# Designs tried in a protein design run: peptides against a protein of PDB entry 3KDP. Part 125

Target 1, 230 residues: chain A of PDB entry 3KDP
Amino acid sequence: PFLIFIIANIPLPLGTVTILCIDLGTDMVPAISLAYEQAESDIMKRQPRNPKTDKLVNEQLISMAYGQIGMIQALGGFFTYFVILAENGFLPIHLLGLRVNWDDRWINDVEDSYGQQWTYEQRKIVEFTCHTPFFVTIVVVQWADLVICKTRRNSVFQQGMKNKILIFGLFEETALAAFLSYCPGMGVALRMYPLKPTWWFCAFPYSLLIFVYDEVRKLIIRRRPGGWVE

## One batch from the design tools (peptide; made by RFdiffusion4, then SolubleMPNN)

Design b2_p19_8_s4 (from b2_p19_8, 10 letters changed)
Fold by OpenDDE base, seed 5:
Structure b2_p19_8_s4 (fold): chain B 230 residues (1-230), chain A 19 residues (1-19)
Amino acid sequence: as target 1 above (230 residues)
Amino acid sequence: ELPLRLLAEALKRYAEIYS
């Protein structure tokens, strides 16, 4: 997200505080929960792997898969960001290169895509209005990510939802997201303005995409053991 | 290091906004 912010020179889509809340608040409990996940039914039945060749291939494939999931998460956040700005009069094309004027407190006549002028204060309100739903989008996408991480090869439907700690993690991150989004004073303290409840659903297509992507990946692995997708 | 740098920059910006 930060690299896209610099390259595209767009208004800041995600605040640093929200990034910290993701890294420290929403991801820790889920990560711990994965340590208590039951082993896949096939792990102990696999033949010993060659530690020199098979480890390297698996590490590369795992890294690639997590990289792809991370890209889908970022796309979900940016989608929400662009939709909110578009609803406020700033079309995505108009945002390109706008950051310099957007962040200048002395410019109070920045025009949107429809010729409406925006003061610095108004622009910052809109920017901070984007931070909360971007954060919530990441949380909603993380639901899918946590669920798919339960298994390496088996479908989630085959493995089931037996890990109570993982379920607790999902509730914890959701509760944190709700707290940060709706608690009075968060706009002043964290620059996270209240979110319309409808924005929680904006990320659902991306969560579904991650889920489908991973299930398809796992299906391919099951059909082609030792293939390039493993 | 990147999260810490981002935190430091955020704190710096926060300080600049509220100073």
Scores: peptide ipSAE 0.000, ipTM 0.307, DockQ to the pose 0.032
Fold by OpenDDE base, seed 4:
Structure b2_p19_8_s4 (fold): chain B 230 residues (1-230), chain A 19 residues (1-19)
Amino acid sequence: as target 1 above (230 residues)
Amino acid sequence: ELPLRLLAEALKRYAEIYS
């Protein structure tokens, strides 16, 4: 998200505080939980891995996890960002290159896509209004990501939800998101304004997309062992 | 239990803010 902010020169979609909350609060417990995930039903049927030749994380797995899934996750966040800004009069195409004027406190006549002028304070309210929904969107998308990461090959329906720590992590990140979204003073303290409940659902299509993508991927892996998708 | 308690508290606060 931050790279797109720099490259496209758009208003900041996700604040530094929200990034820290993701990295330290949302991702940490779930990541630890994966270390306690039960082995896949097919792992114990395989011969022991040769530590000299076999890699736990191969180039394909890295590409899939950090490339494709990460891209879908980022798209979910940006979708929410663009929806909020569009609802406030800023269409996506108008945001390109707008950051310089957006962040200048001396410019109080930045025009939206409809010719309405926005003061610096008004623009910052809209920007900070995007931070909370973007964060929540990431959390909702991470639900799917965490569920799919517990298995490499087996469907989530085959492996099941056996890791109690993973389940706890899902509740923890959700509780954190709710706390940051609805605790009084978060708008001032963390630049995270209160969130309408409807924004929680904005990310659901992308969570579903990640889930479907991974299930299809795993289905292909099961049918074509050793393929490029693995 | 802690996440559920935090969620419940957040929901209560939400209700207070938007009541």
Scores: peptide ipSAE 0.006, ipTM 0.335, DockQ to the pose 0.865
Fold by OpenDDE base, seed 1:
Structure b2_p19_8_s4 (fold): chain B 230 residues (1-230), chain A 19 residues (1-19)
Amino acid sequence: as target 1 above (230 residues)
Amino acid sequence: ELPLRLLAEALKRYAEIYS
């Protein structure tokens, strides 16, 4: 997200506080939960392949898979961001290069795509309005990510949702997202303005996409053991 | 609720420091 912010010179889609909420609130507890996840039945049964060749390939493939999931996650966040800004009159094309003027408090006549002038305060309200739904989008996408990370090869339906800690993590991140979205004062305190409940659903296609992607990946791995997708 | 409040307060303080 931050790289796209710099490269495209768009208004900040995700605030630093929101990033911290992701790192501390949504990533940490799930990561702990995964540490207590029961080993996948097939992971422990496989004899260690040649540790020099197979470990390196596996690490590269895992890194690639996480990179791909991370890209889909980021795309979901940016989609939500662009939709919100478009609904407020700022089309994606108009946002390109706008950051300099957007962040200048002395420019109070920044025009949207329809010629409406926006004050600095109004622009910042819209920017901060994007932070919450971006965060919520990440949380919803992380539901799929956490569930798929339980298993390397088995379908989620085969492994099941037996880890109470993971379920607690999913509940906690959702509760945190709801708290940050709807608790009074969070807009001022965390620059996370209240979110319309409908925005929670904007992330669902991306969550589903990640889920389908991983299930397909796992299916390929099961059908072609030792393939490049593993 | 208490952990979430504590987290929110911590994040608020963080935001205030780095704003």
Scores: peptide ipSAE 0.000, ipTM 0.276, DockQ to the pose 0.059
Fold by OpenDDE base, seed 2:
Structure b2_p19_8_s4 (fold): chain B 230 residues (1-230), chain A 19 residues (1-19)
Amino acid sequence: as target 1 above (230 residues)
Amino acid sequence: ELPLRLLAEALKRYAEIYS
């Protein structure tokens, strides 16, 4: 998200404090929950053919899979960001290069895509309005990520939801997202303004996409063991 | 991601100071 912010010179989609809340609140508990997940019986039964090469291949494949999931998460967040800004009059194309004028306190006549002028204060309200939905989008997408990371080969439908710690992590993450989104004072403290409940649903297509992608990946792995997709 | 975000924020601050 931050690289796109720099390269495209768009208004900041996600604040530093919100980033810290993601890393500490939404990533740590899920990561801990996954550490307690029972290893797939098939992974434990496979004798490593070559411990050095198989570990390297597995680490590369895991890194690629997490990298791809992270990209989909970022795309979901940016989609939500662009939708909110578009609803407030700022089309995505108009946001390119706008950051310099957007962040200037002395410019109170920044025009949107429809010629409406926005004061600095109004722009910052819209910017901070984007922080919460971006965060919530990441959380909703992480639901799918947590569920799919439970297994490497088996479908979620085959493995089931046996890990109570993972289930607790999902609820904790959701509760944290709700707290940060709706608790009074979060707008001032964290620059996270309250979110309409409807915005939670904007991330669902991306969560579904991740879920379908991983199920297809796992299906390919089951049909072609030893393929490049492992 | 945290190191990259911190780096990016540092770069942003750097750009703001020298812009």
Scores: peptide ipSAE 0.000, ipTM 0.301, DockQ to the pose 0.022

## One batch from the design tools (peptide; made by RFdiffusion4, then SolubleMPNN)

Design b2_p20_1_s1 (from b2_p20_1, 14 letters changed)
Fold by OpenDDE base, seed 2:
Structure b2_p20_1_s1 (fold): chain B 230 residues (1-230), chain A 20 residues (1-20)
Amino acid sequence: as target 1 above (230 residues)
Amino acid sequence: VKEVLEKAEELLKKGREILS
């Protein structure tokens, strides 16, 4: 998120402190929970052909998986960010290069996509209004990601939800999201303004699509072992 | 959105008071 903020020169979608809360609170417990996930039956049955090469390949696969998860989460967050800004008159294309004027306290006539002028205070309200939904969106996407990462090949319905630690992680991150979204003082401390409960559902279609896509992918892998989809 | 913005404005005012 911060890299895109710099490269695209858009208003800051997520505060640094909030990012730290995601990394330490939202991502850490789920990551630990995945370490305790029961190994997929097919993985355990495969004898390593070459322990050195197979370890290297596995490390690469893990790194790619974590990279993909992070990218998916970021995309979900940015989607919510752009939706909120668009609802407030700022279309995505208009946000490109706007940061310099957006962050300038002396410019009180920044125009939106419809020619409406926004004061510095109004802009900052909208900016901070994006932080909480962005965070919530990440959590909602993580629900799907954690379920997807449980197995590489088997359907979630086949593997089941046996990992109690994973279930605990899902509840923990949800509780944290609710706390950060609605606890008094979070707007001042973390620049996370409270949001309507309806914003929790903004990412649900995206999470559902990812879940369905992954189940279809896994189905294809089961039907065509060794295909390009792996 | 208007209700959220109004609440956010109040929080910004409080934040400025703390930072001043």
Scores: peptide ipSAE 0.000, ipTM 0.219, DockQ to the pose 0.028
Fold by OpenDDE base, seed 3:
Structure b2_p20_1_s1 (fold): chain B 230 residues (1-230), chain A 20 residues (1-20)
Amino acid sequence: as target 1 above (230 residues)
Amino acid sequence: VKEVLEKAEELLKKGREILS
């Protein structure tokens, strides 16, 4: 998000402190939970064919899969960001290069895509309105990410929700998202204004997309062992 | 959150039954 902010010169989609809350607050418990995930039944039954080559291939494919999931997460966050700004009169194309004027407190007549002039204060309100739903979008997408990370080959439906620590991680992420979204003072402390409940649903298509993507991937792996998808 | 997780667990159970 911060890199896109610099490169595209758009209004800041997510604050640095909020990014730290994602990385340290929401991802830590889930990451620990994966260490306690039950061994996948199929992995333990497979004889190691070539530990050197198979490990490298597996690490590369896992890295690619997580890289793709990470891209979908980022797209989900930016989608929410662009939707909110578009609903407030700023179309995505209009945001390109707008940061300089957007962040200038002395410019109080920045025009939106429809010719409406926005004061600095109004612009900052809409910017900070984007931070919370962006964060929540990441959390909702991470629900799917955590669930799919339980297994490499087996469907989530086959593996089930046996890891209590993973379930706790999902609750912790959601509770943190709710806290940051609705706790008084977060608008000042973290520049995260209260989230309309409807924005929680904005991330659901992307969460579903990740889930479907991973289930399809795992299905292909099950049907074609040793394929390029493994 | 609890309701969502319970519903998710139920869906996973149903999915397991279908995929078993």
Scores: peptide ipSAE 0.000, ipTM 0.196, DockQ to the pose 0.057
Fold by OpenDDE base, seed 4:
Formats: structure tokens, C-alpha cells, sequence
Structure b2_p20_1_s1 (fold): chain B 230 residues (1-230), chain A 20 residues (1-20)
């Protein structure tokens, strides 16, 4: 998200504090939980043919898969961001290069896509309105990410939800999202304005997309062991 | 990039309609 903010010079989609909350609050506990995930039965039974080369190949493929998942996750967040801004009169194409004027307090006549002028205060309200939904979107997408990361080859339906720590992580990140979204004072303290409950659903298509993507990937891996899709 | 953005905008419009 931050890279796109810099490259596209769009208004800040996600605050730095919120990013820290994601990294420390929503990602760390789940990541630790994965360390306690029971090894897949097939991994335990199948010794690597060549531990050195097969491990490296698998690590590269896993890294690629995680990169793809991360990209889908980012797309989910930006989708929510652009929807909110579009609802407030800023179409995605109009946001490109707008950051400089957007962040300038002395410019109180920034025009939206429809010619409506926005004061600095109004713009910041809209910006901060985006932060909470973006964060929540990331959390919702992370649900799918966490679930799919349980296994490399087996479907979630085959492996099941056995890791209690992972389940705890899902609840923890959701509770954090709810706290940051609805606790009084978060708008002032963290610039995270309250979220309409409907925005929780904005990420669901992307969560589903990640889930489907991973299930398809795993299906291909099962059909073609040692393939490039691992 | 422009084409991608246009497609994204269309998707966003559809999404907005669903979420409205």
C-alpha cells in the first residue's frame, strides 16, 4: 500500500500507525501460529528426494505464492480505498498525482472528479475515513491468507482447523480491527474514523478470491507433484 | 496502465452499486 502511495502519488490510503498495527498486531501472532501448525501428513511421509535442491525450489515457489497472495491482499485494500474515494467524488484516475495538493493545508479548493471543491479539512476527513476500512479489509483478507497458509498441498477441507493458536490469531486480529474501528477516540488518536458495518463485506470477494486461488493451486500441486505451481 | 485503471473503475462502480 505504501509503495503505491509513493509511486502513484495518491492520497495516503493507510496510515503509518495502522500499518504498524497490521505488522505487529495482525500478522505477528498468526505468523507465530503457523510455526505450531502440525506438519502435513504428506510432508512427514515424503522425504525430499534431494534435500538441498528440493528445499530451495520449494522455498522459491512458496515465496512466489506468498507474493501473489500479498498482491491480491493489496488489491483488496486498494479496492476498498478507491470505492470510498469514488463514493466521495474522487475517481481512481483523478487520484493519480493528487497527493501534493491533497496534503497542502493552504490549498482549500482541490477539485474532485466532478468539479466539487474540497477544503483541506474535508479532504482529511475523507482520507481518514479510508484508513479504517482499508485496515479492516486487510484483516478480512488475512483471514483467508492465514487459513490457506496452513497447508502447502492439502485443501483446507482435508487438513481442517486443528491449530488452536491459528484460530486464536484470527480472533485476535478481528478483535483488534473492531477495537480500532469502533473504540471512542480512535479517530482522534489514530485517525481511524468509525467504520460502517457494511464495509466489512467489501473485502469478502477478495478473501474468497485468495481462498479459491489457493485451493486451485493446491489442487494442481496434488495432481502434478513437483510442478512449478508449488 | 490506463486500460487497467479503466477496468478497475468499472469494477469499482459495480462494487459500489452492490455495497450501496
Amino acid sequence: as target 1 above (230 residues)
Amino acid sequence: VKEVLEKAEELLKKGREILS
Scores: peptide ipSAE 0.000, ipTM 0.206, DockQ to the pose 0.021
Fold by OpenDDE base, seed 1:
Structure b2_p20_1_s1 (fold): chain B 230 residues (1-230), chain A 20 residues (1-20)
Amino acid sequence: as target 1 above (230 residues)
Amino acid sequence: VKEVLEKAEELLKKGREILS
């Protein structure tokens, strides 16, 4: 998100606070949960054919897979961001290069795509309105990601939801998202304004996409052991 | 921004405590 913010010079889609909330609230508990995840049956049984080469290849492939999942997560967040801004009159094309004027406190007549003038305060409100749903989008997408991370090769249905810590992590991140979205004062304290309940569903297609992507990936791995998709 | 971040961290910590 931050890279796109810099490259495209768009209004900030995800604030530093929301990033911190993701890191501390949504990533830590899942990471702990994964540490206690039961070893995948195939991982435990498979002796590395060549420990040196297979480890390096596997690390690269895992890194690539996580990178791809991260890109899909980011795309989901940006989709939500663009939808919200478009709903408020700012079409995606209009946002390109707008950041300089957007962040200028002295410019109170920034026009949207429909010629409506926006004061600095109004612009910041809509910007902060994007932070919450972006965060929620990440949380919803992480539901799939966390479930995906339970296994390297097996389907989620094969591994199951046996890890109570992972389940707790899913509840925690969801509860945190709800708290940050609906608790009074969060708009001022965290620049996360209240979220319409409908925005929770905006991320579901991307969560499903990640889930399908990973299931397909794992299916390919199962059918072609030692392939480039591992 | 630092104050907001600190508040965010505190809220996250409190949230974890409630959920623990």
Scores: peptide ipSAE 0.000, ipTM 0.212, DockQ to the pose 0.065; fails the geometry check

Design b2_p20_1_s2 (from b2_p20_1, 15 letters changed)
Fold by OpenDDE base, seed 3:
Parts: sequence; structure tokens; C-alpha cells
Structure b2_p20_1_s2 (fold): chain B 230 residues (1-230), chain A 20 residues (1-20)
Amino acid sequence: as target 1 above (230 residues)
Amino acid sequence: VEEVLKEAEKLLELGREIRE
């Protein structure tokens, strides 16, 4: 998010503190939970055909799969960001290069896509309104990511939700998202304005997309072992 | 979570100091 902010010169979609909360608060417990996940019976029972080549291939395939999921996750966050700004009069194309004027306290006549002028204070309210939904979107997408990461080959329906630590991780992420979104003072402290409950659902299509994508991927792997989709 | 919140508080304090 911050990289795109710098490259595209758009208004800041997510604050540094909120990024830190994602990295340390929401990702850490899930990562630990995955370390304690029981090894997929199919992976552990298969002897490597060639320890050198199979390890390298597996690492590349895993890296590619996680890279794709990460891209979908980022797209989900930015989608929410652009929707909120568009609803407030700023179309995506108009946001490109706008940062310099957006962040200037002395410019109080920044025009939106419809010619409405926005004061600095108004712009910052809209910016901070984007932070919370972006964060929540990431959390909701991570629900699907955590669930699908339990197995490499087996469907979630086959493996089930047996890892209590993973369930705890999902709960922690959700609780943190709710706390940051609705606790009084978070707007001032973290620049995260309260989220309308309806915005929680904005991420659901992307969560579903990741889930479906991974299930299809796993299905292909099961039907065609050794394919490039692993 | 508590550690993250403490770190966030430190960053906020730093931000205040920079703005002064």
C-alpha cells in the first residue's frame, strides 16, 4: 500500500501504524498457527523423487501461489479504497498524481472528479475514512488465506478445521479489526475513522475469490500431479 | 496485540515530537 502511495502519488490508502498492526498483529499468530498445522498426510508420506530438484520446484510453486494470493489480497484492499473515494467524488483516474495537492495544508480548493472543491480538513477525513475499511478488507481476505494455507493439495472440506491455533488466529484478527474499527479514540490515535458495518462485506467477494481460486488449484493438482499449478 | 499497541503508541509519540 505504501509503495503504491509513493509510486502513483495517490492519497495514502493505509497508515503506517495500521500496516504495522497487520504485519505484527494479524499475520504473526496465523503464521505460527501454520507452523503447528499437522503436515498434510499426502506430503509427508511422499518420498521426494529427487531431493534436490523436487525441493526447488516445490519452493518455486509455493512462492508463486502465495505471490498470486498476495496480489489478490492487495487488489481487494485497493478496490475498497477506490470505492470509498469514488463514493466521495474522487474517481480512480483523478487520484493519480493528486497526493502533492492532497497533502498540502494551504490548498483548500482541491477539486474532485465532479468539480467540487475540498478543503484540507475534508480531504483528510476522507483519507482516514479509507484506512479502516482497507484494514478490515485485508483481515477478511486473510480469513480465506489462512484457511486455504492449511493444506497444499487437500480441500478444506477434506482437512477440516482441526487446528485450534489457527481458529484462535482467525478470532484474534477479527477481534483486532473490530477493536481498531470501533473503539473510541482510534480515529485520533491511529487515523482510523469508525467503519460502517456494511463495509465489512465489501471484502467478501475477494475472500470468496481466493477460496475458489485455491480450491480449483488444489483440484487441478489432485487430478494432474506434477503440474505447474502446484 | 499488546506489543503492537505499545509500538503504535511510541510511533504516535514520535510523530507528536516531530510535529512540535
Scores: peptide ipSAE 0.000, ipTM 0.245, DockQ to the pose 0.026
Fold by OpenDDE base, seed 4:
Structure b2_p20_1_s2 (fold): chain B 230 residues (1-230), chain A 20 residues (1-20)
Amino acid sequence: as target 1 above (230 residues)
Amino acid sequence: VEEVLKEAEKLLELGREIRE
């Protein structure tokens, strides 16, 4: 989000505090939970052909898969961001290059895509309104990410939900998202304004996309062992 | 979104009052 903010000069999609909450609050517990995941039935029983080369190749492929999932997560967050701004009169194309005027408190007549003028205070309200939904979108997408990442080859339907720590992590990050979204004073303290409950569903298509993507990937791996998608 | 904006406005007003 921050890189796109710099490159495209758009209004800031996600605040620094929310980024810290993702990095420290929502990612750590799930990451730890994966360390306690039970051994996958086929991976742990499969002997490596060459312990030196196959390990390196697998690590690279895993890194690539995480990179792809991360891109889908970012797209989900930006989708939510653009939807909110579009509903408030700012179309995506109009946001390009707008940051300079957007962040200038002395400019109180920034026009939206429909010619409506926005004061600095009004612009900051809508900007901060994007922070919470973006954060929640990331959390919802992480549900699918965590579930699929517990295995590399087996389907979720085959492996099942056996890791209680993983389940706890999913509830923890959801509880944190709910706390930051609905606790009184969070808008003032963290610039995370209240979230309409319907926005929780905005990320669901992307969560489903990640889930389908990974299930298809795993299906290909099962049908073609040693393929490039592993 | 309109409801969220209204709540956000209230929070900003509260923030201003606290800073005064």
Scores: peptide ipSAE 0.006, ipTM 0.323, DockQ to the pose 0.028
Fold by OpenDDE base, seed 1:
Structure b2_p20_1_s2 (fold): chain B 230 residues (1-230), chain A 20 residues (1-20)
Amino acid sequence: as target 1 above (230 residues)
Amino acid sequence: VEEVLKEAEKLLELGREIRE
């Protein structure tokens, strides 16, 4: 998300505070939960046949998988961001290069795609309105990510939701997302304005996409052990 | 994620420095 912000010079889609909340609030508990999760029986039982080559292949594949999942997460967040800005009159093409004028406090006549002029305050409200749904989108996508991280090879349907700590992590991040989205004062404190409940559903297609992607990946791994997808 | 965040923070700091 930040790379696109820099490259495209668009208004900031996700604030630093929200990023910190993701890292500290939503990722930490799940990461701990995964560390305590009993290693998938298949991971523990298969001694790498060749520790050097199999480890390298596994590291590359893990890196690729995380890279792909991260890309899908980013796409989900940006989709929500662009939808919100488009609903407020800023089409995606119009956002390109707009950051300089957007962040300038002295420019109070930034035009949207329809010729409406926006004050600095109005622009910042819209920007901060994007932070919350972006965060929520990441949380919803992380539901799928956390679930898929439980197993390397087995389907979620096979492994089930046995890790109570992981389940707690899912509730914790959801509760945090709800708190940050709806608690009074969060707009001032964290630059996260209240989110319409309907925006929670905007992330669901991407969560489903990650889930399907991982299930397909795992299915391929199960059918073709030692393939490049591992 | 931590590395990405560190890089993002560095880039944000760089962006602030460039703005200043």
Scores: peptide ipSAE 0.000, ipTM 0.258, DockQ to the pose 0.018; fails the geometry check
Fold by OpenDDE base, seed 2:
Order: structure tokens, then C-alpha cells, then sequence
Structure b2_p20_1_s2 (fold): chain B 230 residues (1-230), chain A 20 residues (1-20)
């Protein structure tokens, strides 16, 4: 998110403190929960044929899978960001290169896509309004990620929700999202303004997409064991 | 920090006014 912010010169979609809350708060507990997930019986039964090469391949595959999932999460967050800004009069194309004028306190006549002038204060309110739903979108997408990461090859429906630690991680992540979104003072402390409950649903299409993608991936792996998709 | 807090308070007030 921060790299796209620099490259595209768009208004800041997610604050640094919010990023830290994602990395340390929302990602850490889920990661720990996944560490306690029961390994698939098939993974445990397969002795590594070559410990050096198989470990490297597994690490690369895991890294690629997490990288792809992370990209989908970021895309979901940015989608929510662009929707909110578009609803407030700023179309995505207009946001490109706007950062310099957006962040300038002395410019109080920044025009939106419809020619409406925005003061610095008004722009910052809209910017901070984007931080919360971006965060919530990431959390909702992470629900799907946690569920799909339970298994490498088996469907979520086959393994079920047996890991109590994973369930706890989902609740903790949701509780943190609710706390950051609705607790008084978060607008000042974290630049996260209160979110309308309807915005929680903006992430659901992406969560569904990740779920479908992973189920299809797992189906391919089951049908073609040893393929590059593993 | 105080200036940032004052600006944040002004923004919160403005945000309330816009939402109302």
C-alpha cells in the first residue's frame, strides 16, 4: 500500500499506525493460530524425499501463495479506498498525481472530478474516512485467508473448523477491527474515523474470490499431484 | 503534537458537521 502511494502519488490510503496494527495486531495472532493448525495427514506422512530441495520448494511455494494472497488483500483495500473517494467526488484517474496538492495545507481549492473545491480540512476528513474501511477490508479478506490456510490440498469443507486457536484468531481480529472502527478517540489517535456498518460488506466479494480461487487451486492439486501449482 | 491534536479536533468537529 505504501509503495503504491509513493508511485501513484495518490492521497494516503492507509496510515502508518494502521499498517502497524495490521502487521502486529491482526496478522500476528492469525499467524500464531496457523502454526498450531494440525498439519494435513498427507503432509505428515510424506517423508521429505530430499530435505534440502523439498524444503526450498515448499518455502518458495508458500512464499508465492502468501505473496499472491497479500496482493489480493491489497487490491481489496484499494478497491474500497477508490469506491469511497469516488462517492465523495474523486474518481481514480483524478487521484493520480494529486498528493502534492492534497497534502498542501495552503491549497484550499483542490477540485474534485466534478469541479467542487475542497478545503484542506475537508480533504483530510475524506482521507481519514478511507483508513478505517481499508483496514476493515483487510480484516474481512484475512478471514478467508485464515480459513483457506488450514489446508494445503484438502477443501475447507473436508477438514472443518476444528482448530480452536484459529477460531479465536478470527474473533480477535474481528474484535480489533470493531474496536479500532468504533472506539471513541480512534479518529484522533489513529486517524481512523468511524465506519458505517455497510462498509463491512465491501470486502465480501474479495473474500469470496479468494475462497473460490483457493478451492480451485486445491482441486487442481488433488487432480494433478506434483504440478507447478503446488 | 498539540498542533496535530488541535487540527485533529477541528477535523473531527468538521466531520460531525458534515455528517449531520
Amino acid sequence: as target 1 above (230 residues)
Amino acid sequence: VEEVLKEAEKLLELGREIRE
Scores: peptide ipSAE 0.000, ipTM 0.323, DockQ to the pose 0.024

